# Peptides against a protein of PDB entry 3V4O: the designs that were tried, part 2

Target 1, 234 residues: chain A of PDB entry 3V4O
Amino acid sequence: DQPLAKDKVALLIGNMNYREHPKLKAPLVDVYELTNLLRQLDFKVVSLLDLTEYEMRNAVDEFLLLLDKGVYGLLYYAGHGYENFGNSFMVPVDAPNPYRSENCLCVQNILKLMQEKETGLNVFLLDMCRKRNDYDDTIPILDALKVTANIVFGYATCQGAEAFEIQHSGLANGIFMKFLKDRLLEDKKITVLLDEVAEDMGKCHLTKGKQALEIRSSLSEKRALTDPIQGTEY

## One batch from the design tools (peptide; aimed at target 1 H80 A163 F164 Q167)

Design b1_p8_3_s4 (made by RFdiffusion4, then SolubleMPNN; from b1_p8_3, 4 letters changed)
Fold by OpenDDE base, seed 5:
Structure b1_p8_3_s4 (fold): chain B 234 residues (1-234), chain A 8 residues (1-8)
Amino acid sequence: as target 1 above (234 residues)
Amino acid sequence: MPLKLQAL
């Protein structure tokens, strides 16, 4: 029997207009295009741009309220970010310079809360840098995660590296979304889909040796973004 | 000219 989702919910955040950091452009287009694609996949999508710390925390809280047993949850973030000690931090637009963990949202903390909801699938698509923030010497003490075998991380770049957007006067996708959008609607296990995206991205001469998609998962079942919602007839 | 990249 094919896997079923109780529901499918996505939160998309694109931060561009930073107060004390370089402004970005791609998140606008990326969030827009991803929204349209996920809606075609029958996701309930909340898309937000340029969130302050307060607004980001509220958005995550509201997102978590929509999660429950068997629900597919997808979090997409495009913006500034960093990674310290294996923990990913999303940077709000009002973050100070330099920013620290107390100013940012920790993805692993969100994952912990998602696990408590007994979700069917947890997908994180993180289009941000993963460089160490030397101005943040905080060693996070995180609770141990549950072994749920339903987690998929798609990092736009590899550990310790940067993710990029093309800098020009017009609007264009970031490198990650440029390739992700072409395959997102395919009926494939999400890790297989991302692996193919990784191969496509690897052909991009512009970012070769600078940005590479990293997939981290413990997904023990064949689950796809195309999986039908339980009780829904098409 | 090569396209310039902006780090996120």
Scores: peptide ipSAE 0.348, ipTM 0.847, DockQ to the pose 0.835
OpenDDE base, seeds 1, 2, 3, 4: peptide ipSAE 0.340, 0.325, 0.341, 0.338; ipTM 0.847, 0.845, 0.843, 0.843

Design b1_p8_4 (made by RFdiffusion4)
Pose (drawn by RFdiffusion4):
Structure b1_p8_4 (pose): chain A 234 residues (1-234), chain P 8 residues (1-8)
Amino acid sequence: as target 1 above (234 residues)
Amino acid sequence: EELQSRHS
């Protein structure tokens, strides 16, 4: 009755040095922090910075190969992003200005590929803006996803809104990680854990009225990032 | 402290 994971795998990407878009600073420290915390939770973690589109597609293919039945899969992205018609896109460092969906990675397509591997848990922590891209002409018409009841999204902000880091950030985490880092080790269902992070973030004066954590979840089983790996000793 | 957006 203790939920178990076949394995725990994560892919973390922080993009900062954009060629044609404002540069960011905090993704480095955000990625460094989450890498440490997830390693403490026995995840196998691949952590990468300043990825071009090509490198981002390769990184996600490698991550998909590590996924199999019953595996907990987690993707964290910190950098520029956008959202059109409910689909979230991650923007690589080589994105032109303006850019369209073909220059970017669609998170929903990644989720579809993860479900094909029959993972036991799918977690997306998207630490990026979610405003429309006016230059993105295209339409989704993506296939409906299977009902796997094991998907959790922790968006750093609401749809049509911005996610933030501190100006000239130096050593400071961005807003999402500032609050996520204090809770991530808790032995609670990931949905509940993210809800506590949403409450902590609500006390932050800098972001009132402009950034709020959004949890979207269909996870029915009580799964946590602290769940033991099957066949190891707990 | 001031905010920086991750909007492009």

Design b1_p8_4_s1 (made by RFdiffusion4, then SolubleMPNN; from b1_p8_4, 4 letters changed)
Fold by OpenDDE base, seed 4:
Structure b1_p8_4_s1 (fold): chain B 234 residues (1-234), chain A 8 residues (1-8)
Amino acid sequence: as target 1 above (234 residues)
Amino acid sequence: EKLQSYAP
C-alpha cells in the first residue's frame, strides 16, 4: 500500500551572487545540505549555484527532460524572488534592477510543464521572498492547471512577506532550511512533514511575526520523499 | 545571530 515513485529527481538552485541586487549567503549552505539529504533519499539531484537567466532556463529544461510518468519531481530554489498575483518568480543572478517577469522564471509555468510529464509528485520548495514587485505590472496569463492532486508548495514565508537567513559566525543558513533539514528524512507524507517543520519554525523567536512557512497543497495520496523507487530493493 | 532578508 506504500506509494512508489517511478524515479525521484530534484533540481536545486541557489542564487546568491547577484550582479545588480544584494548578495546572499545562505543559498550556498542550504543547497549543499539539501543535496546531501535528498541523495540519501535516492533522489537524482542536480544542484546549481548562481545561475543566469539563460542557465536557469536551461537547467529547468534539463530537469523537465528527466521527468516522466510517476516520477517525483522536486524543485528547490533559494534566492531573490517575488510574487505577483499568485505567481512566484525566481530571480536569476544577472537580472536587471529593477527586474520584471520577463527576466525571471515563473514557478507556475514550470508546474504546468511538470504536469504535462504526468509526474507522480510535484514538490516546490521556495526559499524566497513573496513580496509584490511594484516594478512589474504585467499579469501573466497562465493556462489552467490539470487536476492532478499531486502538488505541494512549501513557501519559506507567507504571501506578501519576506524570507530570511540567519548569519552566525560568518556562516548563513536560511530559516526554512534550518528546520527542514531536521525532518526531511522522516517517513511521512510530505505535507505532514512540512507542517511539522512549520511548527518548529514557529518556535523560532527570531522570525516570529516575520516569517512563517506556508503550505499550499493538493495531494490526495500519502506520498513521501522516502517513497521507494519502483523496481528497486527496499 | 542576525537576520538578513532575501528581499532585494
Scores: peptide ipSAE 0.456, ipTM 0.922, DockQ to the pose 0.804
OpenDDE base, seeds 1, 2, 3, 5: peptide ipSAE 0.438, 0.446, 0.449, 0.446; ipTM 0.915, 0.917, 0.914, 0.919

Design b1_p8_4_s2 (made by RFdiffusion4, then SolubleMPNN; from b1_p8_4, 4 letters changed)
Fold by OpenDDE base, seed 3:
Structure b1_p8_4_s2 (fold): chain B 234 residues (1-234), chain A 8 residues (1-8)
Amino acid sequence: as target 1 above (234 residues)
Amino acid sequence: MELQSFAP
């Protein structure tokens, strides 16, 4: 039986013009490319750039309003970030220097809220560094996650490592997106798709030993981004 | 071709 999505909704955030931190370049192009691909997959896509903390929180709230039982939710983030104690934090463009968890958005908190919506699939694609933030020693106490077996994390890099972009002639693409875009439209279980992306990325000599895709999943069904929307014929 | 880290 073909898995069906009640709907497919994606929120893409690219932060690059930071006020108190180094500016980035890749998020602009990466968000654009991913937007086009996800729309081909019949996702409803909201793409936003350079969000303040307030704007990011509002965007997430609006995103959550579009989620419901059986809906596929995809969150993509490209920008500065860090990981403390297994929790991923997305850094808004107006974050102070140094930033702390209260200045940032915790991905795991968003996941919890998505679980409450009883989504059919939760995909997180995080193109950010995963180094520990030494300026934040706060241990966040998060509510326990439910066992929904519909979660996929695609980390652009390994735990404790950095993510990179390639700069060439003024254009910049993230390493992750460079390889993801070539396979994203394939009709495969999302974890299988990402695994193939990981292999492709592993062939890049520039990032060997520097950046590798990490897949963290609890996905008990053969869910793909290509899954049709319920009630529609394609 | 140059790599730029996303690190702050």
Scores: peptide ipSAE 0.354, ipTM 0.889, DockQ to the pose 0.795
OpenDDE base, seeds 1, 2, 4, 5: peptide ipSAE 0.347, 0.353, 0.350, 0.341; ipTM 0.887, 0.888, 0.888, 0.887

Design b1_p8_4_s3 (made by RFdiffusion4, then SolubleMPNN; from b1_p8_4, 5 letters changed)
Fold by OpenDDE base, seed 2:
Structure b1_p8_4_s3 (fold): chain B 234 residues (1-234), chain A 8 residues (1-8)
Amino acid sequence: as target 1 above (234 residues)
Amino acid sequence: MKLQSFAP
């Protein structure tokens, strides 16, 4: 049987113009490209740029309100970030220097809340660095996740590594989005799709030994971003 | 063409 989504909702966040950290360029184009692709896949897409901590938290709250049983939820983030003890932290544009966990949004906390909604699929695409933040010595104690077998993480880079953008003539694209955009519309299980993106990235001479896609998933069903919405005709 | 890290 073809898997169906109750609905499909995506929140895309691109942070570039940081107040106390180096500015980025790629998130602008990357969010735009991903928005267009996800809309072709009939996602309801909210795309936001340069969010403060307050705005990011509000955006996530509103995103969660759109989730319900069987809904596909996708969160994309491009910007500064870090990973401590397996927990991913997204950095708002108004974060202090140095930033700590209380200044940032924890992705795993968002996942917990998505699980409570009994979503059909939870996809996280994180285009950020995954290096340890030495200025944050907090060991987060997170609630245990439920066994929902509907979770997919696409990390733009490996644990402890950096993500990169390619700058040319004033324009920039993230390495991850450069390859993701070519396959995103394919009717394939999302983990298979990301695996193919990983292979494409691996052939890029620019990032060999510097950046590699990591897929972390617990997905027991053949769910794809192309899955139709229940009650609709395409 | 230049590679720029997302790291601070």
Scores: peptide ipSAE 0.351, ipTM 0.893, DockQ to the pose 0.769
OpenDDE base, seeds 1, 3, 4, 5: peptide ipSAE 0.343, 0.348, 0.344, 0.333; ipTM 0.892, 0.891, 0.892, 0.889

Design b1_p8_4_s4 (made by RFdiffusion4, then SolubleMPNN; from b1_p8_4, 4 letters changed)
Fold by OpenDDE base, seed 4:
Structure b1_p8_4_s4 (fold): chain B 234 residues (1-234), chain A 8 residues (1-8)
Amino acid sequence: as target 1 above (234 residues)
Amino acid sequence: MELQSYAP
């Protein structure tokens, strides 16, 4: 009774070289490492760096074209972001300062579109801050989500908090990826896997009281990133 | 080690 994926597709976006905002470092390494891991899990992975608003929207559109009934879809984002009224916004590298929702991509809107594809699993790994953007007072009116019971959010930090990267000599991961990469290949329900990552992160003295992984899920089936693709030998 | 926030 092993759950099967019709296919497995991932879009990884790492934004670092912002034009009007502080530059980041970790997304480069994080996207690279996550790409390698997901490919080992037989994901079709598209990895992109430093996307403008136009490019991000195009990437999401192309990603959605690869989704269909039963397909596992995973969206990873590392970069600047914010959360207003429970909605997560990914910030393109060409976003103005200050940026507003019209300059950004709303994750929940992407989720809605993924649900329309009747995906088997929707995973969002958001390595960004979740602080309120005081420069954006827009209250978004989003389309109602379906009850699909196949949604997993892995937030690198808790609501209203910041996400961090390690600054030292050489290349370093963001805090989230530092711990995620150690467990990503484990054959476990994705929510269980993320829970273990959360515990590992909680042991990090650097982020104590600063950053904690939040898991938000509606996943009624034992779906894992290791689930085999239908029609393949396993 | 030092942490860098992703906050803008």
Scores: peptide ipSAE 0.426, ipTM 0.906, DockQ to the pose 0.860
OpenDDE base, seeds 1, 2, 3, 5: peptide ipSAE 0.426, 0.423, 0.421, 0.413; ipTM 0.909, 0.906, 0.905, 0.905

Design b1_p8_5 (made by RFdiffusion4)
Pose (drawn by RFdiffusion4):
Order: structure tokens, then sequence, then C-alpha cells
Structure b1_p8_5 (pose): chain A 234 residues (1-234), chain P 8 residues (1-8)
């Protein structure tokens, strides 16, 4: 009755040095921090910075190859992003200005590929803005996803809103990771853990009225990032 | 102060 993971795998991407868009600073320290915490939780973690579109697609293909039945899969992205018609896109460092969906990675398409591997848990932590891209002409009409009841999204902000990091950030984490890092080791269902992070973030004066954590979850089983890996000793 | 991770 203890939920188990076949394996625990994560892909972490922090994009900062944009060629044609404002540069960011905190993704480096955010990725460094989450890498350490997830390693403490026995995840196999690939952590990468300043990825072009080509590198981002390759990184996700490698991550998909590590996924199989019953595996916990986690994707964390810190950098520029946008959301059109409910679909979230991650923007690579080589994105032109303006850019469209073909220059970016659609998170929903990644989730579809993960479900095909029959993973036991799918977690997306998207630490990016979610405003519309006015230049993105295109429409989704993506296939409906299977009902796997194991999907959790932890958006650093609400749809149509911005996610933040501290100006001239230096050593400071961005807002999402500042609060996520204090809770991630808790032995609680990931949905509940993210809800506590949402409450902690609500006390932050800098972001009142402009950034709030949004949890979207269909996870029915009580799965946690601390769940033991099957066949190891707990 | 805050910096957005918006692309604008």
Amino acid sequence: as target 1 above (234 residues)
Amino acid sequence: SLQSRDSE
C-alpha cells in the first residue's frame, strides 16, 4: 500500500542567455537547487542550461528514452515561455524576435509522449511567464490526452500572467524556487506539497497581485517524489 | 525589484 516508483527520472532546463530576448539570471541557481534536492530524493537528474531549440528537442528525446512503465517522470523549466489557447510553450535561447510555436517546444506534446511510455507519474514544474504570443498565428487542435489520472502541473504563475525572479538577481532564487525549495523534501503527495508552496508564496509582498502558483492535477493515487523505488530497500 | 520571465 506504499505507492512505489519503477524509477525516478527528471529533466531540468534553465535558459538565460537569450540572443533576441531579455536575458535572465536566476535559472542557473534555480536549476542548481532543484538538481540537488531531486538527487536527495533518488532521482536520476539531467540538468542543462542555455539550450537552443535543437538542444531542447534532443534533451527531451533523451529524457523520454529513460521513461518506462511505472516510472516517475519530472520536467522543470526555468526561462521564457508563453501560453496560447491553453497550450504552454518553452522558448529556446535562439528564438528569433518575433517567434512562433514552430520555434518553441509545446509542453502538452511532451506530456503525450510521456503517457505513451505508461509512466506512473508525470510532473511539470513550469517556471515561466504564461502570456499570449500575439505573433503566434497557429492553432492547436491537438488530440485529447488519455485519462491516466497521474498528471500534476505546478505552474510558477497563472494563465495570462508573469513569473518572476529578483532584478539583478545574483544569488537569489526566482520566486517559484524560493518557496519550492523549502518544501520539496516533504513526504507528502506532490499535489498537497505544491498547495503548501502556493500558500507560502502568497505571503510574499513582492508578487502580490502579479504572480501566484497554479496547481493543475488529475493525480488520483497518493504519489510523492519521496516514494521509494521498487526493489530497493526502504 | 522584480524581473519578469516574459519574452518582452

Design b1_p8_5_s1 (made by RFdiffusion4, then SolubleMPNN; from b1_p8_5, 4 letters changed)
Fold by OpenDDE base, seed 2:
Structure b1_p8_5_s1 (fold): chain B 234 residues (1-234), chain A 8 residues (1-8)
Amino acid sequence: as target 1 above (234 residues)
Amino acid sequence: GLQSFSPE
């Protein structure tokens, strides 16, 4: 009756100190706070900052090795990014200006590999812009995804739109994490939880007409980040 | 104010 996870594994990446692009601030705080929250949920969390392309690819490979049948996998990314033809691309800190698909990591490719592991849940939290990259004219040919009904995307912003951080002399959250962190520990289906976060963000006068959360999911079971790990006592 | 994550 109660959904169980074989294990719970999360990879958090925050890119801020870009070599050839504007530097960011929020990913530092956002990764830190999300790490603490997910650990309270008994996730095995790997948190990394300012990754090169090589380091990002290695981190994803290692993350995939920890996935198996029934495992909950969560990938969080905060940094520069773009979206071409419905495909999301995460930008490493050593990406050239301008960057192309070959310089970046495609999220949908990672999802395909996660599906091959027969995971119990695949969650992507993407705190990045989703604007088209006009300097990348390549049309990716991706393999068709399996019908696993266990996929959740939480986009910090709408398709074709930008994600923002609060301008602060010190450290502050991005807009997405500002609201996500207040609800992440709730024992609710992950899509319901994100829907409530979307409403909270929608009530903020600062972001009206500028940024809105988008949820894209195919989740046929009531799975939550609070689901217990099989064979453990809580 | 807000700062965009855009690489622009």
Scores: peptide ipSAE 0.279, ipTM 0.860, DockQ to the pose 0.879
OpenDDE base, seeds 1, 3, 4, 5: peptide ipSAE 0.272, 0.277, 0.278, 0.269; ipTM 0.856, 0.858, 0.858, 0.855

Design b1_p8_5_s2 (made by RFdiffusion4, then SolubleMPNN; from b1_p8_5, 4 letters changed)
Fold by OpenDDE base, seed 3:
Structure b1_p8_5_s2 (fold): chain B 234 residues (1-234), chain A 8 residues (1-8)
Amino acid sequence: as target 1 above (234 residues)
Amino acid sequence: GLQSYSPE
C-alpha cells in the first residue's frame, strides 16, 4: 500500500549573480531552506549556486548518474528562465544578452533522460519566468516522452507569465518558496500538496493577476516526498 | 515592489 522509493535524490540550483542580466536575491535563501527541508525527508541533496552553462550541464549529468530504477528525482531551479513552445529553459549566470536555447538548459531534455533511468518519480519545481523569448526562434525537435505516469511539474507561474521575488532590503524568499516551504514536509501525494500551495499562494495580494502556481502532472500512484526509502539505503 | 525573474 505504502509506495517506496529506491532512493531519493535532489538537485537544487539557484542562479542570482548574472553577468549580463539583472541580479536576483531570493534564490540564495530559497535553495538553503529547501535543502534543509529535503534533507529532513531523507533526500540526498546537491545544492549549487550561480552556475555557468558548463557547470550546470555537469551538475545535471552528475544528478542523472544518481538516478536509477525506482529512484525519486527532484530538480529545483530558481533564476532567470523562459519558455518557448512548451519547452522550459534555465538560464546560466554567464548567458549572453540576449540568450538563446543553445546558451540554456532545456528541462524537457532532462526529463527525457530521467525517464531513461526508469525513475519512480520525477518532480520539477521551476521558480522561473515562463515568458516567450522573442530573441530565440529555435524550435527544438524533442523525442516523444514515454508514458511513465510519474511526472510532476510545479511551475512558479503560469504559461507566458513571470515569477517574482519581493524587493526587500533583507533576505527573503521568492513568492513560490514562501508558500512551498510551509507544506513541503506534509505526508501527502505530491500533487495534492502542490494544490494546497497553489491555494495559499493565490491569497497573496502582491501577485494577484501576475503570478499563480501551475501544476502539470501525470501521476498514477499516490507518491509523496515523504515516502520511505526501501531497504537499508542510509 | 516585485522583482521579475525575467531580464526582459
Scores: peptide ipSAE 0.373, ipTM 0.892, DockQ to the pose 0.868
OpenDDE base, seeds 1, 2, 4, 5: peptide ipSAE 0.367, 0.360, 0.090, 0.361; ipTM 0.890, 0.888, 0.694, 0.888

Design b1_p8_6 (made by RFdiffusion4)
Pose (drawn by RFdiffusion4):
Structure b1_p8_6 (pose): chain A 234 residues (1-234), chain P 8 residues (1-8)
Amino acid sequence: as target 1 above (234 residues)
Amino acid sequence: SNLQSRHS
């Protein structure tokens, strides 16, 4: 009755040095922090910075190869992003200005590929803005996803809104990770854990009225990032 | 402190 994971795998991407878009600073320290915390939770973690579109597609293919039945899969992205018609896109460092969906990675397409591997848990922590891209002409018409009841999204901000880091950030985490880092080791269902992070973030004066954590979850089973890996000793 | 957006 203790939920188990066949394995725990994560892909972390922090993009900062944009060629044609404002540069960011905090993704480095955000990725460094989450890498450490997830390693403490026995995840196999690939952590990468400043990825071009090509590198981002390759990184996600490698991550998909590590996924199989019953595996917990987690993706964390810190950098520029946007959201059109409910679909979230991650923007690579080589994105032109303006850019369209073909220059970016669609998070929903990644989730579809993860479900094909029959993972036991799918977690997306998207630490990026979610405003429309006016230059993105295209429409989704993506296939409906299977009902796997094991998907959790922890958006650093609401749809049509911005996610933030501290100006001239130096050593400071961005807002999402500032609060996520204090809770991530808790032995609680990931949905509940993210809800506590949402409450902590609500006390932050800098972001009142402009950034709030959004949880979207269909996870029915009580799964946690601290769940033991099957066949190891707990 | 001031905020920097991750909006492009």

Design b1_p8_6_s1 (made by RFdiffusion4, then SolubleMPNN; from b1_p8_6, 5 letters changed; failed a check: a repeat of another design)
Amino acid sequence: MKLQSFAP

Design b1_p8_6_s2 (made by RFdiffusion4, then SolubleMPNN; from b1_p8_6, 5 letters changed)
Fold by OpenDDE base, seed 4:
Structure b1_p8_6_s2 (fold): chain B 234 residues (1-234), chain A 8 residues (1-8)
Amino acid sequence: as target 1 above (234 residues)
Amino acid sequence: MELQSYAP
């Protein structure tokens, strides 16, 4: 009774070289490492760096074209972001300062579109801050989500908090990826896997009281990133 | 080690 994926597709976006905002470092390494891991899990992975608003929207559109009934879809984002009224916004590298929702991509809107594809699993790994953007007072009116019971959010930090990267000599991961990469290949329900990552992160003295992984899920089936693709030998 | 926030 092993759950099967019709296919497995991932879009990884790492934004670092912002034009009007502080530059980041970790997304480069994080996207690279996550790409390698997901490919080992037989994901079709598209990895992109430093996307403008136009490019991000195009990437999401192309990603959605690869989704269909039963397909596992995973969206990873590392970069600047914010959360207003429970909605997560990914910030393109060409976003103005200050940026507003019209300059950004709303994750929940992407989720809605993924649900329309009747995906088997929707995973969002958001390595960004979740602080309120005081420069954006827009209250978004989003389309109602379906009850699909196949949604997993892995937030690198808790609501209203910041996400961090390690600054030292050489290349370093963001805090989230530092711990995620150690467990990503484990054959476990994705929510269980993320829970273990959360515990590992909680042991990090650097982020104590600063950053904690939040898991938000509606996943009624034992779906894992290791689930085999239908029609393949396993 | 030092942490860098992703906050803008």
Scores: peptide ipSAE 0.426, ipTM 0.906, DockQ to the pose 0.869
OpenDDE base, seeds 1, 2, 3, 5: peptide ipSAE 0.426, 0.423, 0.421, 0.413; ipTM 0.909, 0.906, 0.905, 0.905

Design b1_p8_6_s3 (made by RFdiffusion4, then SolubleMPNN; from b1_p8_6, 5 letters changed)
Fold by OpenDDE base, seed 3:
Structure b1_p8_6_s3 (fold): chain B 234 residues (1-234), chain A 8 residues (1-8)
Amino acid sequence: as target 1 above (234 residues)
Amino acid sequence: MELQSFAP
């Protein structure tokens, strides 16, 4: 039986013009490319750039309003970030220097809220560094996650490592997106798709030993981004 | 071709 999505909704955030931190370049192009691909997959896509903390929180709230039982939710983030104690934090463009968890958005908190919506699939694609933030020693106490077996994390890099972009002639693409875009439209279980992306990325000599895709999943069904929307014929 | 880290 073909898995069906009640709907497919994606929120893409690219932060690059930071006020108190180094500016980035890749998020602009990466968000654009991913937007086009996800729309081909019949996702409803909201793409936003350079969000303040307030704007990011509002965007997430609006995103959550579009989620419901059986809906596929995809969150993509490209920008500065860090990981403390297994929790991923997305850094808004107006974050102070140094930033702390209260200045940032915790991905795991968003996941919890998505679980409450009883989504059919939760995909997180995080193109950010995963180094520990030494300026934040706060241990966040998060509510326990439910066992929904519909979660996929695609980390652009390994735990404790950095993510990179390639700069060439003024254009910049993230390493992750460079390889993801070539396979994203394939009709495969999302974890299988990402695994193939990981292999492709592993062939890049520039990032060997520097950046590798990490897949963290609890996905008990053969869910793909290509899954049709319920009630529609394609 | 140059790599730029996303690190702050």
Scores: peptide ipSAE 0.354, ipTM 0.889, DockQ to the pose 0.791
OpenDDE base, seeds 1, 2, 4, 5: peptide ipSAE 0.347, 0.353, 0.350, 0.341; ipTM 0.887, 0.888, 0.888, 0.887

Design b1_p8_6_s4 (made by RFdiffusion4, then SolubleMPNN; from b1_p8_6, 5 letters changed)
Fold by OpenDDE base, seed 3:
Structure b1_p8_6_s4 (fold): chain B 234 residues (1-234), chain A 8 residues (1-8)
Amino acid sequence: as target 1 above (234 residues)
Amino acid sequence: MKLQSYAP
């Protein structure tokens, strides 16, 4: 049987104008491009730029309110970030220097909350660095995740590595989005789609040996971003 | 084309 989504909801966050950290450029165009693509896939998309910690937490809360049983949830983040002990942290624009976990949003905590909504699919696309933050030695105690077999992580880079953007004539594109946009509309299982994106990215000589897409998934069903919404005709 | 890291 064709997998169906009860609904499809995406939250896209691009942080670039940091107060206490280097400014970025690519999140602007990357969020824009991804927004257009996801809307073509009938996602309800909320796209936000340059969020403070308070605003990010509110955005996540509102996003969670749109999730329910069988709903496809997609979270995209582009900006500064780090990974400590397997936990991914998104850095708000008003984060202090140095920032710590209490200043940031933990992706795994969001996943836990999404699982409580009994979503049909949880997709995280994280376009950020994954280096350890040496200024934060705190080991967060997170609630145990459920076994839902509907989780897909697309990391723009490998563990402990950096993510990059290409700057040209004042415009910037993230490496991840550069290749993702070419395949995102394909009717394929999301993990297969991302694997093909990984291969395309691997052909980029500029980032060879520097950045590679990592897919981490527990997805027992052939779910795609192109899956139709229940009760709709296409 | 110039690569810029997202790292601070």
Scores: peptide ipSAE 0.407, ipTM 0.905, DockQ to the pose 0.766
OpenDDE base, seeds 1, 2, 4, 5: peptide ipSAE 0.396, 0.400, 0.403, 0.397; ipTM 0.902, 0.904, 0.905, 0.906

Design b1_p8_7 (made by RFdiffusion4)
Pose (drawn by RFdiffusion4):
Structure b1_p8_7 (pose): chain A 234 residues (1-234), chain P 8 residues (1-8)
Amino acid sequence: as target 1 above (234 residues)
Amino acid sequence: EELQSRAP
């Protein structure tokens, strides 16, 4: 009755040195921090910075190869992003200005590929803005996803809104990781854990009225990032 | 402290 994971795998990407878009600072320290915390939770973690579109697609293919039945899969992205018609896109460092969906990675397409591997848990922590891209002409018409009841999204902000880091950030985490890092080791269902992070973030004066954590979850089983890996000793 | 957006 203790939920188990076949394995725990994560892909972390922090993009900062954009060629044609404002540069960011905090993704480095955000990625460094989450890597350490997830390693403490026995995840196998690949952590990468300043990825071009080509490197991002390769990184996600490698991550998909590590996924199989019953595996917990987690993707964390810190950098520029946007959201059109409910689909979230991650923007690589080589994105032109303006850019369209073909220059970017669609998170929903990644989730579809993860479900094909029959993972036991799918977690997306998207630490990026979610405003429309006016230059993105295209429409989704993506296939409906299977009902796997094991999907959790922890958006650093609401749809049509911005996610933030501290100006001239230096050593400071961005807002989402500032609060996520204090809770991530808790032995609680990931949905509940993210809800406590949402409450902590609500006390932050800098972001009142402009950034709030959004949790979207269909996870029915009580799964946690601290769940033991099957066949190891707990 | 001030905020920087991660919006492109």

Design b1_p8_7_s1 (made by RFdiffusion4, then SolubleMPNN; from b1_p8_7, 3 letters changed; failed a check: a repeat of another design)
Amino acid sequence: MKLQSFAP

Design b1_p8_7_s2 (made by RFdiffusion4, then SolubleMPNN; from b1_p8_7 with E1M R6F; failed a check: a repeat of another design)
Amino acid sequence: MELQSFAP

